Peptides against a protein of PDB entry 5D63. Designs and how they scored, part 31

Target 1, 292 residues: chain A of PDB entry 5D63
Amino acid sequence: SLRRGIYHIENAGVPSAIDLKDGSSSDGTPIVGWQFTPDTINWHQLWLAEPIPNVADTFTLCNLFSGTYMDLYNGSSEAGTAVNGWQGTAFTTNPHQLWTIKKSSDGTSYKIQNYGSKTFVDLVNGDSSDGAKIAGWTGTWDEGNPHQKWYFNRMSVSSAEAQAAIARNPHIHGTYRGYILDGEYLVLPNATFTQIWKDSGLPGSKWREQIYDCDDFAIAMKAAVGKWGADSWKANGFAIFCGVMLGVNKAGDAAHAYNFTLTKDHADIVFFEPQNGGYLNDIGYDSYMAFY

## One batch from the design tools (peptide; made by RFdiffusion4, then SolubleMPNN)

Design b1_p10_8_s3 (from b1_p10_8, 4 letters changed)
Fold by OpenDDE base, seed 1:
Structure b1_p10_8_s3 (fold): chain B 292 residues (1-292), chain A 10 residues (1-10)
Amino acid sequence: as target 1 above (292 residues)
Amino acid sequence: MGTFPVPPGW
């Protein structure tokens, strides 16, 4: 079953992703097929899937950028019915915005069925051009039509997944205590994470004994990421992953504060030094405390 | 800072 999370949704037949045109929050904004760049943010192409309690395999899909929801126009069962962005809520009862998402017959891709109409999200004619129509279309769960098959590439982690990644890391002290601040985290590409760091002014900040030292740098980075998240996305119910750690060296005579994020595969953590913008698998300290 | 009586290192 599909987990709650943020997804980049890619067509199984052609290199096209589900895109909210211009990222507009206006009701009726077309959802279209659009090209994408792997391992980038793809701003208008991220969707928060929120599972509906007590309704099996059924979700709302909130566009991360606009904060609007995937909506089947008038809930019509007619083939070719427009799929648009529309205002909504995560736990709506509006069947126009409820989507049953389950594995296709190939076992790797998903199909997206409107809860009310029972039609499927379709990249019309498998058109790979930018701005290609996405519509509700007649189909069945067992059909192999790639126009209605979608890969859900997970761009986020749950707090539990982050916790598991930390637990696998060898640079964790025996006295470690972790504090989870949020439930779901968008994991940024390093390039984006670095850009936030640059834009924060931290690269030009001077280390000063006690008054602006390692903890100040680490907290400032987390604050910068938090602000970037708030300023960049209109959807709610998620955070941007950026952790803070306190660590002690092997000798036990020095401590450090630093950041961390997740690797591309979300299986491991990587340490980030906010004083120089470096990514490290080993920062030279074992963490005894983290919050993220 | 923290649970260890160790000084800041950096």
Scores: peptide ipSAE 0.035, ipTM 0.723, DockQ to the pose 0.152
Fold by OpenDDE base, seed 5:
Structure b1_p10_8_s3 (fold): chain B 292 residues (1-292), chain A 10 residues (1-10)
Amino acid sequence: as target 1 above (292 residues)
Amino acid sequence: MGTFPVPPGW
């Protein structure tokens, strides 16, 4: 079963992703196939899948950028019916915005069926061009047609997954206490994380004993990421992953405050030094406290 | 209560 999360949704047949055209929040904005760049944010191509309680395998799909929802125009079962962005809510009862998402016959890709019409999200003719039509189309769950098969690449982690990643890290102190602030986190590529750091002004910030030292840098980075999230995305119900840690060295005679994020595969954490923008597998401290 | 003092970091 598909988990709640943020997904980049890629066609199984061609290198095209489900894209909300121009990231527009206007009702009726076309959802189209569009090229994507691996290991980037792909701004208009991120979708928050929210599972509907008590309706098996059924979700709303909220475009992260626009805050609008994937919508089958008039809920029509006619092949070629437009799929658009439209205003909505995460737990709507509108069948135009309810999508049953289950594994395809290949066991790797998913099919996306409109709950009401029972038609499937289709990259029309498998067109790999930017702006290619995505529509509701007749189909079956067992068909091998790649036009209706989609890879759901998860771009977020749950708080539990983040906890697990931290727990696997060798640089965690035996006294470690972690505090979870949110339930689901978009994990940024390092390039984006670094850009937020640059834009925060931290690279030019002067270290000053106690008055603006490690804890101030680390908290400022987290605040910058939080603000970036709020300013960048219109969807709700998720956070941007950026942790703060307090750590102690092996000798127990020095402490440090720093940030951390998750690795690309979401399996591990990597430490981030907000004083110099460096990513480190070993920052020289064992964390006894984190919040994220 | 902490078992050791936590000095400020750099």
Scores: peptide ipSAE 0.034, ipTM 0.705, DockQ to the pose 0.106
Fold by OpenDDE base, seed 2:
Structure b1_p10_8_s3 (fold): chain B 292 residues (1-292), chain A 10 residues (1-10)
Amino acid sequence: as target 1 above (292 residues)
Amino acid sequence: MGTFPVPPGW
């Protein structure tokens, strides 16, 4: 079954993603097919899937940017019914905003069925052009039509997945204690993470003994990422991944504070040095504490 | 929660 998380949703037939037009929060904003760039944020194309308790395989889909929800207009079962962004809540009972999401017959892609109408989210005519219509359309779960098949590329991790990635890393001290601050985390591309670092003013900050040293840099980076998240996205119920670690070297005669994030495949962590903006697989310290 | 076992060097 599909896990709670943030997804980039791509058509199985053509290189087009589900896009909320202009990221607008207005009720009735069209959801359309649009081109995307792999390994980038794709701002208007991220969707938080929230599973509905006690309703199998059924979700709301919140646009991360606008904070509005995928909505089948009037819940109509007519083929060609518009799919739009509309105000809502994560655990709504409105069937216009409830979507049953299960694997298609190919075992890799998903189909998205409206809970009420039983029609499917369809890229009309498989049109790959920007602004192509996405609509409710008649179909079946076993039909192979690529217009109604979607890849769900997960862009987030749960706190448990992050914890597991940390536990696999060889640079964790035997006394390690981790503190989890949130439940679900958007994982940023390194380019975006670096841009936040640049915009924070940290590249121009001067190291000063004790008064502004490693811990100050590491906390300032986490604060910058947190603020960037709050300023960039209108959806709630997730955080932006940026960890802080305290570590000790092998000799036990030096300590350091630094940041970390997750690799692209979400399987491992990578260390980030906020004093110079570098990414490292080995920062020269073993972490005895983290919070993220 | 751990504290620095030695003074932070950098």
Scores: peptide ipSAE 0.034, ipTM 0.722, DockQ to the pose 0.139
Fold by OpenDDE base, seed 3:
Structure b1_p10_8_s3 (fold): chain B 292 residues (1-292), chain A 10 residues (1-10)
Amino acid sequence: as target 1 above (292 residues)
Amino acid sequence: MGTFPVPPGW
């Protein structure tokens, strides 16, 4: 089954993603096909899939940017019915906003069926142009029509997945203790993470012995990411991944505070030095404490 | 939470 998480949802037939037009929070905002750039944030094209308890394979889809939900207009089963953003809640009972999401016949892509109407989210005519219509359309689970098949590219990790990535890293001290602060984390591309770092003013911050040193830089980076998240996204129920670590060197004669994020494949962590904006696989310290 | 076992390096 599809896991709770944030997804970039891409058509299986053409390089088009499910896009909430202009990221607008207005009820009735069109959801359309739109081009995307791989390995970027794709602002209006991120969807939080929240599984409905006790309803098999059924989710709400919240647009991360707008905080509105994917909605089949009037729940109509008519082919060509508009799919829009609309106000809602994660655990709504409104069948217009409930989507059964299961693997297609190809075993890789998913189909998105409206719970009530039993029609499928369809990129009409497989149109790859920006602003192409996405609508509810008749179909079956076993059909091979790529207009109704979607790749769910996971853009987030659960706290458990993050914990597992940390546990696999060789630069963790035997006394390590981790503290999980949230349940689901949007993992940023390094370019975005770096931009937040730049915008925080940290590149211009002066290191000062004890009064503004490694721990201050690391905490300031985490605070900057947290603020960026709050300012950028209207959806709730997730955080932006940015960890803080305290570490000790191999010689045991120096300690350091630094940040970390996840690699692109979410399988590993990469260390981030907030004093210079560098990404490192080995920062020269073994972490004995982290919070993220 | 743990504290630094040695002074911060920088």
Scores: peptide ipSAE 0.034, ipTM 0.723, DockQ to the pose 0.139

Design b1_p10_8_s4 (from b1_p10_8, 3 letters changed)
Fold by OpenDDE base, seed 1:
Structure b1_p10_8_s4 (fold): chain B 292 residues (1-292), chain A 10 residues (1-10)
Amino acid sequence: as target 1 above (292 residues)
Amino acid sequence: MGTMPVPEGV
């Protein structure tokens, strides 16, 4: 079953992703096929899948940028019916905005079926051009047609997954206490994380004994990421991953405050030093406290 | 945490 999370949704046949045109929040904004750049944010192409309680394999799909929802126009079962962005809510009962998402017959890709019409999200003609039509189209779960098959590249982690990644790390102190702040986290590429760090002014900040030391740098980075998230995305129900840690050295006579994020595969954490913008697998401290 | 040193950074 598909987990709650943020996904980049890519066609199985051609290098095209599900894109909300211009990231517009206007009702009726076309959802289209569009090219993407691997390992980047792809601003208009991120979708929060929210599972509907007590309805198997059924979700709303909220565009992260616009805060609008994937909507089958008039819920029509006619082949070629437009799929658009439209205002909605995460737990709507409107079948125009409810999508049953299950594995295709190939066991890797998914198909996206409208709950009401039973038609499938289709990249019309498999067109790889920017702005290609995405529509509801007749189909079956067992068909091999790549126009209706989608890879769901998960761009987020749950708090439980983050907790598990921390627990696997060898640089955790025996007294460790973690505090979870949110439920789902968009994991940024390092390039984006670094850009937020640069834009925060931290690279030009002066270390000063106690008054602006390691904890101030680490908290300032967390705050900068939080603000970037709030300013960048209109969807709710997720956070941007940026942790703060307190750690003690092996000798037990020095402590440090630093940040951390997740690796690209989301399996591990990587430490981030906000005083110099460095990413480290070993920062020289064992974490006894984190919040994220 | 009362036994931990104070974080000071570099």
Scores: peptide ipSAE 0.334, ipTM 0.872, DockQ to the pose 0.130
Fold by OpenDDE base, seed 3:
Structure b1_p10_8_s4 (fold): chain B 292 residues (1-292), chain A 10 residues (1-10)
Amino acid sequence: as target 1 above (292 residues)
Amino acid sequence: MGTMPVPEGV
């Protein structure tokens, strides 16, 4: 089954993603095909998939930016029915906003079937143009039509996945204690993470003995990312990944406070030094505490 | 185990 998480949803036939036009929160805002840039945030193209309890393979899809939900207009089974953003809730019973998502016949892509109408999300004519129509269309689970096949690229991690990534890192102290703050985390590209760091004012901040030292920098970065998340996204039920660590050096005579994020593949952590904006695989300390 | 050093960022 598809896991709860944030996804970038890309057509299997052409380089087009499912986009909420202008990221608008207005009811009836068109969902369209749009170009995307790999390894970027793709603001209007992120969807939180929330699994419906006790309904197999069925989800709501919340646009991360607008906080609205993927909605089949009037729940119509007619081919060409508009798919739009519409107000909703994560655990709605409205069949217009319930989507059965399962693997296609190719075993890699997914099909997105409306729970009520049994029609499929279709990139009409496989049009790769920006603003191309996405509609409900007749189909079957087993047909090979690429207009109805979608790759779900996971852009988030669960707290358990983050915990596992930390646990396998070689720079964790034997006394390590981690504290999980949230359940699901959007993992930012380094460029976005760095931009938040720049915008925080930390590049202009000066280290001062105790009054504004490593812990202040690390906490300020965490706070900046948290605020950026709150200011940028209207959806709820996720956080932005940015951890704080305390670590001790190999000699055991010095400690440091720093940040960390996840690598692109979400398998590992990378350390971030908020005093200079550097990314490091080895920051020279073994973490004995983290919160994230 | 001992106590950890105080983080200083130096």
Scores: peptide ipSAE 0.335, ipTM 0.872, DockQ to the pose 0.124
Fold by OpenDDE base, seed 2:
Structure b1_p10_8_s4 (fold): chain B 292 residues (1-292), chain A 10 residues (1-10)
Amino acid sequence: as target 1 above (292 residues)
Amino acid sequence: MGTMPVPEGV
């Protein structure tokens, strides 16, 4: 089954993603096919899939940017029915906004079926142009039509997945205690993480004994990422991944405060030094505390 | 358990 998370949803036939046009929160905003740039945020193309309790393989799809939901216009079963952004709630009973999402016959891509109409989300004619129509269309679960097959690229991790990534890192030892702050985390590309760091003013901040030292830098970075998240996205129910660690050196006579994020594959962590903006696989300290 | 050093940074 598809897990709760934030997804970039890409057509299986052409390099087009499911895009909420202009990221608008207006009811009836078209959902369209649009080009995307790998390893970037793709602002209007991120969708939070929220599983519906006690309804197998069924989700709402909230646009991360607008906070509106994928909606089949009037719940119509007619081929060519518009799919739009519309106001809603994560656990709605409105069948216009309920989507059954299961593996296609190829075992890699998914199909997205409207719960009520039983039609499928279709990139009409497989059109790869920006603004191409996405509509409800007749289909079956077993057919191989690439217009109705979608790759769900997970852009987030659960707190449990983050915890597991930390636990297997070779620089986490001894008396380590982790404190989880949220349940689901959007994982940023390093370029975006670095840009937030730059925009925070930390590159121009001066280290000062005790009054503005390593812990201040690390906490300021965490705060900057948190604010960026709040200011950038209208959807709720997720956070932006940025951790704070305290670590001790091998000699046990010095400690440091620093940040960390997840690698692209979400399998490991990478350390981030907020005093210089560097990414390191080994920061020279073993973490005894983290919060994220 | 023993107290960790105070973080000061680099």
Scores: peptide ipSAE 0.340, ipTM 0.875, DockQ to the pose 0.119
Fold by OpenDDE base, seed 4:
Structure b1_p10_8_s4 (fold): chain B 292 residues (1-292), chain A 10 residues (1-10)
Amino acid sequence: as target 1 above (292 residues)
Amino acid sequence: MGTMPVPEGV
């Protein structure tokens, strides 16, 4: 089954993603095909999939930017019915906003079926142009039509996945204690993480003994990321990944506070030095505490 | 008293 998480949803036939037009939160905003840039945020193209309790393989899809939900207009079963953004809730009973998502016949892509109408999300004519129509269309689970096949590129990690990535890292002290703050985390590209760092004012901040030292920098970075998340996205039920660590050196006589994020493949962590904006695979300390 | 040194930064 598809896991709860944030996805970039890409057509299996052409390089087009499911996009909420202009990121608008207005009811009836068209959902369209749009080009995307790999390894970037793709602001209007992120969808939080929330599994419906006790309904197999069925989700709501919340646009991360607008906070509105993927909605089949009037729940119509007619081929060519518009798919739009519409206000809703994560656990709605409205069948216009309930989507059964399962693997396609190719075993890699998914199909997205409206729970009520039993029609499928379709990139009409496989049109790769920006603003191409996405509609409900008749289909079956087993047919190979690429217009109705979608790759779900996971853009987030669960707290358990983050915990596992930390546990695999060689720079963790034997006394390590981790504290999880949230359940699901959007993982940012380094370019975005760096931009938040720049915009926070930390590049111009002066290190001062005890009063504004490593822990202040690390906490300020986490606070900046948290604020950026709150100011940038209207959806709820996720956080932005930015960890704080305390680490001890190999000699055990010095400690440091720093940040960390996940690598692009979400399999490992990378350390971030908030005093200079550097990314490091080895920061010279072994973490004995983290919160994230 | 804690077993770890105080974080001071670089």
Scores: peptide ipSAE 0.336, ipTM 0.871, DockQ to the pose 0.123

## One batch from the design tools (peptide; made by RFdiffusion4, then SolubleMPNN)

Design b1_p11_1_s1 (from b1_p11_1, 4 letters changed)
Fold by OpenDDE base, seed 5:
Structure b1_p11_1_s1 (fold): chain B 292 residues (1-292), chain A 11 residues (1-11)
Amino acid sequence: as target 1 above (292 residues)
Amino acid sequence: SLDDLPLSGPV
């Protein structure tokens, strides 16, 4: 089954993603096909899939940017029925906003069926143009029509996945203690992470002994990412990944505070030095504590 | 200096 998480949802037939037009929070905002740029945030094209308890393979889809939900207009089973953003809640009983999401017959893509109407989310005519209509359309689970097949590219990690990525890193001290702050984390591209760092004012901050040193920089970066998340996204139920670590050097005579994030494939961590904005695979310290 | 955190060990 599809896991809870944040997804970029891409058509299996053409390079088009499910986009909430202009990221608008207005009820009835069209959901459309739109081009995307790999390894970028794709602001209006991120969806939090929340599984409905005790309803197999069924989710709400919340647009991260708008905080509104994917909604089949009037729950109509008519082919060509608009799919829009609409106000809602993660655990709604409104069948207009409930989507059964299961693997297609190809085993790699998914189909998105409205729970009530039993119609499928369809990129109408497979149109790859920006603003192409996405609608409810008749279909079957076994049909190979790429207009109704979608890749769910996971853009987030669970706390367990993050924990696993940390655990396999060679720069973790044997005495390491990790503390999880949230359940699901949007993983940012490094370019976005760096931009947050720049906008925080940290590049211009002066290191000062004890009063504003390594721990202050690391905490300030964590706070900046948190604030960026709060200011950028209207959806709830997730955090932005940015960790703080304390580490000891190999000699055991010095310690440092620094940040870390996840690599693009979410399999590993990369260290981030908030004092200079550098990404490092080896920061020269073995972490004995982290919170993220 | 970057490495000015006191040595405290794991918590």
Scores: peptide ipSAE 0.106, ipTM 0.786, DockQ to the pose 0.145
Fold by OpenDDE base, seed 4:
Structure b1_p11_1_s1 (fold): chain B 292 residues (1-292), chain A 11 residues (1-11)
Amino acid sequence: as target 1 above (292 residues)
Amino acid sequence: SLDDLPLSGPV
C-alpha cells in the first residue's frame, strides 16, 4: 500500500505533474497538468497523502503549498468533472476529498479513484501543455490508459527512514544517540538547502570563540530551515529535514557541531558545514549525538 | 564523557 508521505505525482504517459494552479488556496482552484523540473522543489506540485484509518488504500491529498485538498467537484461521477483544490481536513468524511490509490495493472504506476464516484483522476486527452485539464473520468483498475496512470515520487522520509539512513553511514560513533523531533520530513534539493543557508545570513557570520562558534552555526541553520518551512508551506503534519550533529574526531580530542541532510535517493546522509556551506561525505568527525 | 569535550568549528 502507498505510505503516508509527500509525493510529486507525475503522469505515466507524458512529462506532466499534478499541479494546483498558482498554488492558490481559494476553493475551486483548478488542479491541472503542468511541466516540472527534476531535482527542484516544484512548489505547487507536492501533495501530502494522509491514509484514512480503517478505510483500505484511501487517502486525502493535501497540497503542500496551499494547504487545500484535492476535491472532485460536487462528487459527480460524470466524465469530465473538474478536480479542484478545496478547503478540508486530513481525516474528512467528505467523499469528494477521499481518494483510493492503488497500483495500476503495470505494477509501477498508481491510479487515483474518487471514493464516492468511483471515477479516476484523468489527464484529459493526455495533454502535456501547462494548464491541461485534470478531471474525474470513468475507468477501471485494470485499464492501461496512461491518462489515468500516475507515478508517485516520494519527496519525504519518515523518521524511521531517516534513522535507517543515519545507521548506514560509516561516520557514526559507537556512543551515538539520536533524537527524533518529527514524524515526516520533506527532503530538500541541495540547491534549495543552500539558498536557505544564504538567506539566513550565515555566509556573512563571523566565527567567534565560544560566543558564536560551531554549535551556534549549526543551530542557526536548523532554525533557518524551520522558519523557511513555516513561511513557505500552508499544510501541516510534516517538517523540513535538517539535522544537527555533534561529532568527535578520530583522535577523540576534538569535537564539532554541524548539520546534515539526506542524499537524493534518501538512502544516506550528507554532512553540511554551516560555516562555509559545503557538502561533505566525510566531515572528519564521527557523530555521537544528533537531533532532527 | 565525550559530551564534555569542547566544541570547535573551522574558520
Scores: peptide ipSAE 0.054, ipTM 0.777, DockQ to the pose 0.699
Fold by OpenDDE base, seed 1:
Structure b1_p11_1_s1 (fold): chain B 292 residues (1-292), chain A 11 residues (1-11)
Amino acid sequence: as target 1 above (292 residues)
Amino acid sequence: SLDDLPLSGPV
């Protein structure tokens, strides 16, 4: 079953992703096929899949940027019915915005079926051009038509997945205690994480004994990421991944506060030094506390 | 200095 999370949704036949045109929050904004760049944010192409309680394999799909939901126009079962962004809620009962998402016959891709109409999200004619029509179309679960098959590339982690990544890291102290602040986290590319760091003013901040030292830098970075998240995305129900750690060196005579994020594959953590913007696999400290 | 946190016991 598909997990709750943020996904980049890519067509199985052509290099096109499900895109909310211009990221607009207006009701009726077209959802279209659009090219994407791997390992980037792809701003208008991120979708929060929220599972509906007591309805098997059924979700709402909230566009992360606009905060609007994938909506089958009038819930029509006619082939070629527009799929648009529309205002909604995560746990709506509106069948126009409810999508049953299950594995396709190839076992890798998914099909996206409208709960009410039983039609499928279709990249019309498999058109790879930017702005290509996405529509509801007749189909079956077992059909191999790539126009209706989608890869769900997970762009977020649950708190449990983050916890597991931390637990695998060799730079965790025996006294480690972690504190989870949220349930689901968008994981940023390092380039975006670095840009937030730059824009925060931290590169120009001066270390000052106690009054603005390692903990201030680390907390300021987390605050900057939090603010960036709030200012960048209209959807709710997720956070931006940015951890704070306290660590002790191997000698046990020095401690440091620093940040961390997840690697691209979400399997590991990488340390981030907010005083210089460096990424390190080994920051020289073993963490005895984290919050994220 | 980067390493200026007070040393703490287990949390």
Scores: peptide ipSAE 0.104, ipTM 0.781, DockQ to the pose 0.139
Fold by OpenDDE base, seed 2:
Structure b1_p11_1_s1 (fold): chain B 292 residues (1-292), chain A 11 residues (1-11)
Amino acid sequence: as target 1 above (292 residues)
Amino acid sequence: SLDDLPLSGPV
């Protein structure tokens, strides 16, 4: 079954993603096919899938940028019915905004069925052009039509997944204590993480003994990422991944505060030095405390 | 210097 999380939703037939046009929060904003760039944020193309309690394989889909929800216009079962962004809530009972999402017959892609109409989200004619129509269309779960098959590329991790990634890292001290702050985290590309660091003013900040040292840099980076998240996205129910660690060196005679994020595959952590903007697989310290 | 946390208590 599909897990709660943030997804980039890509057509199985052509290189097109489900896009909320211009990221607009207006009711009735078209959802369209649009090109995307791998390993980037793709701002208008991220969707938070929230599972509905006690309704198998059924979700709302909230656009991260606009905070609006995928909506089948009037819940109509007619082929070609518009799919739009519309105001809503994560646990709505409105069948226009409830989507049953299950594996297709190929076992890798998903189909997206409207709960009420039983029609499927369809990239009309498999059109790969920007602004191509996405609509409700008749279909079946076992049909092989690529117009109705979608890859769900997961762009977030749960707190449990992040915890597991930390636990298997070789640079964790035996005394390690971790503290989880949120439940679901958007994982940023390094380029975006670095840009937030640059925009924070940290590259121009001067290290000063005790008064503005390693812990101040690490906390300032965490705060900058948090503020960037709040300013960039209208959806709720997730955070932006940026951790803080305290670590001790192998000799046990020095300690450091630093940041960390997750690798692209979400399987491992990578350390980030907020004093110079460097990414490291080994920062020279074993973490005895983290919060993220 | 990057490493400037005080070491107090068990680590």
Scores: peptide ipSAE 0.097, ipTM 0.777, DockQ to the pose 0.132

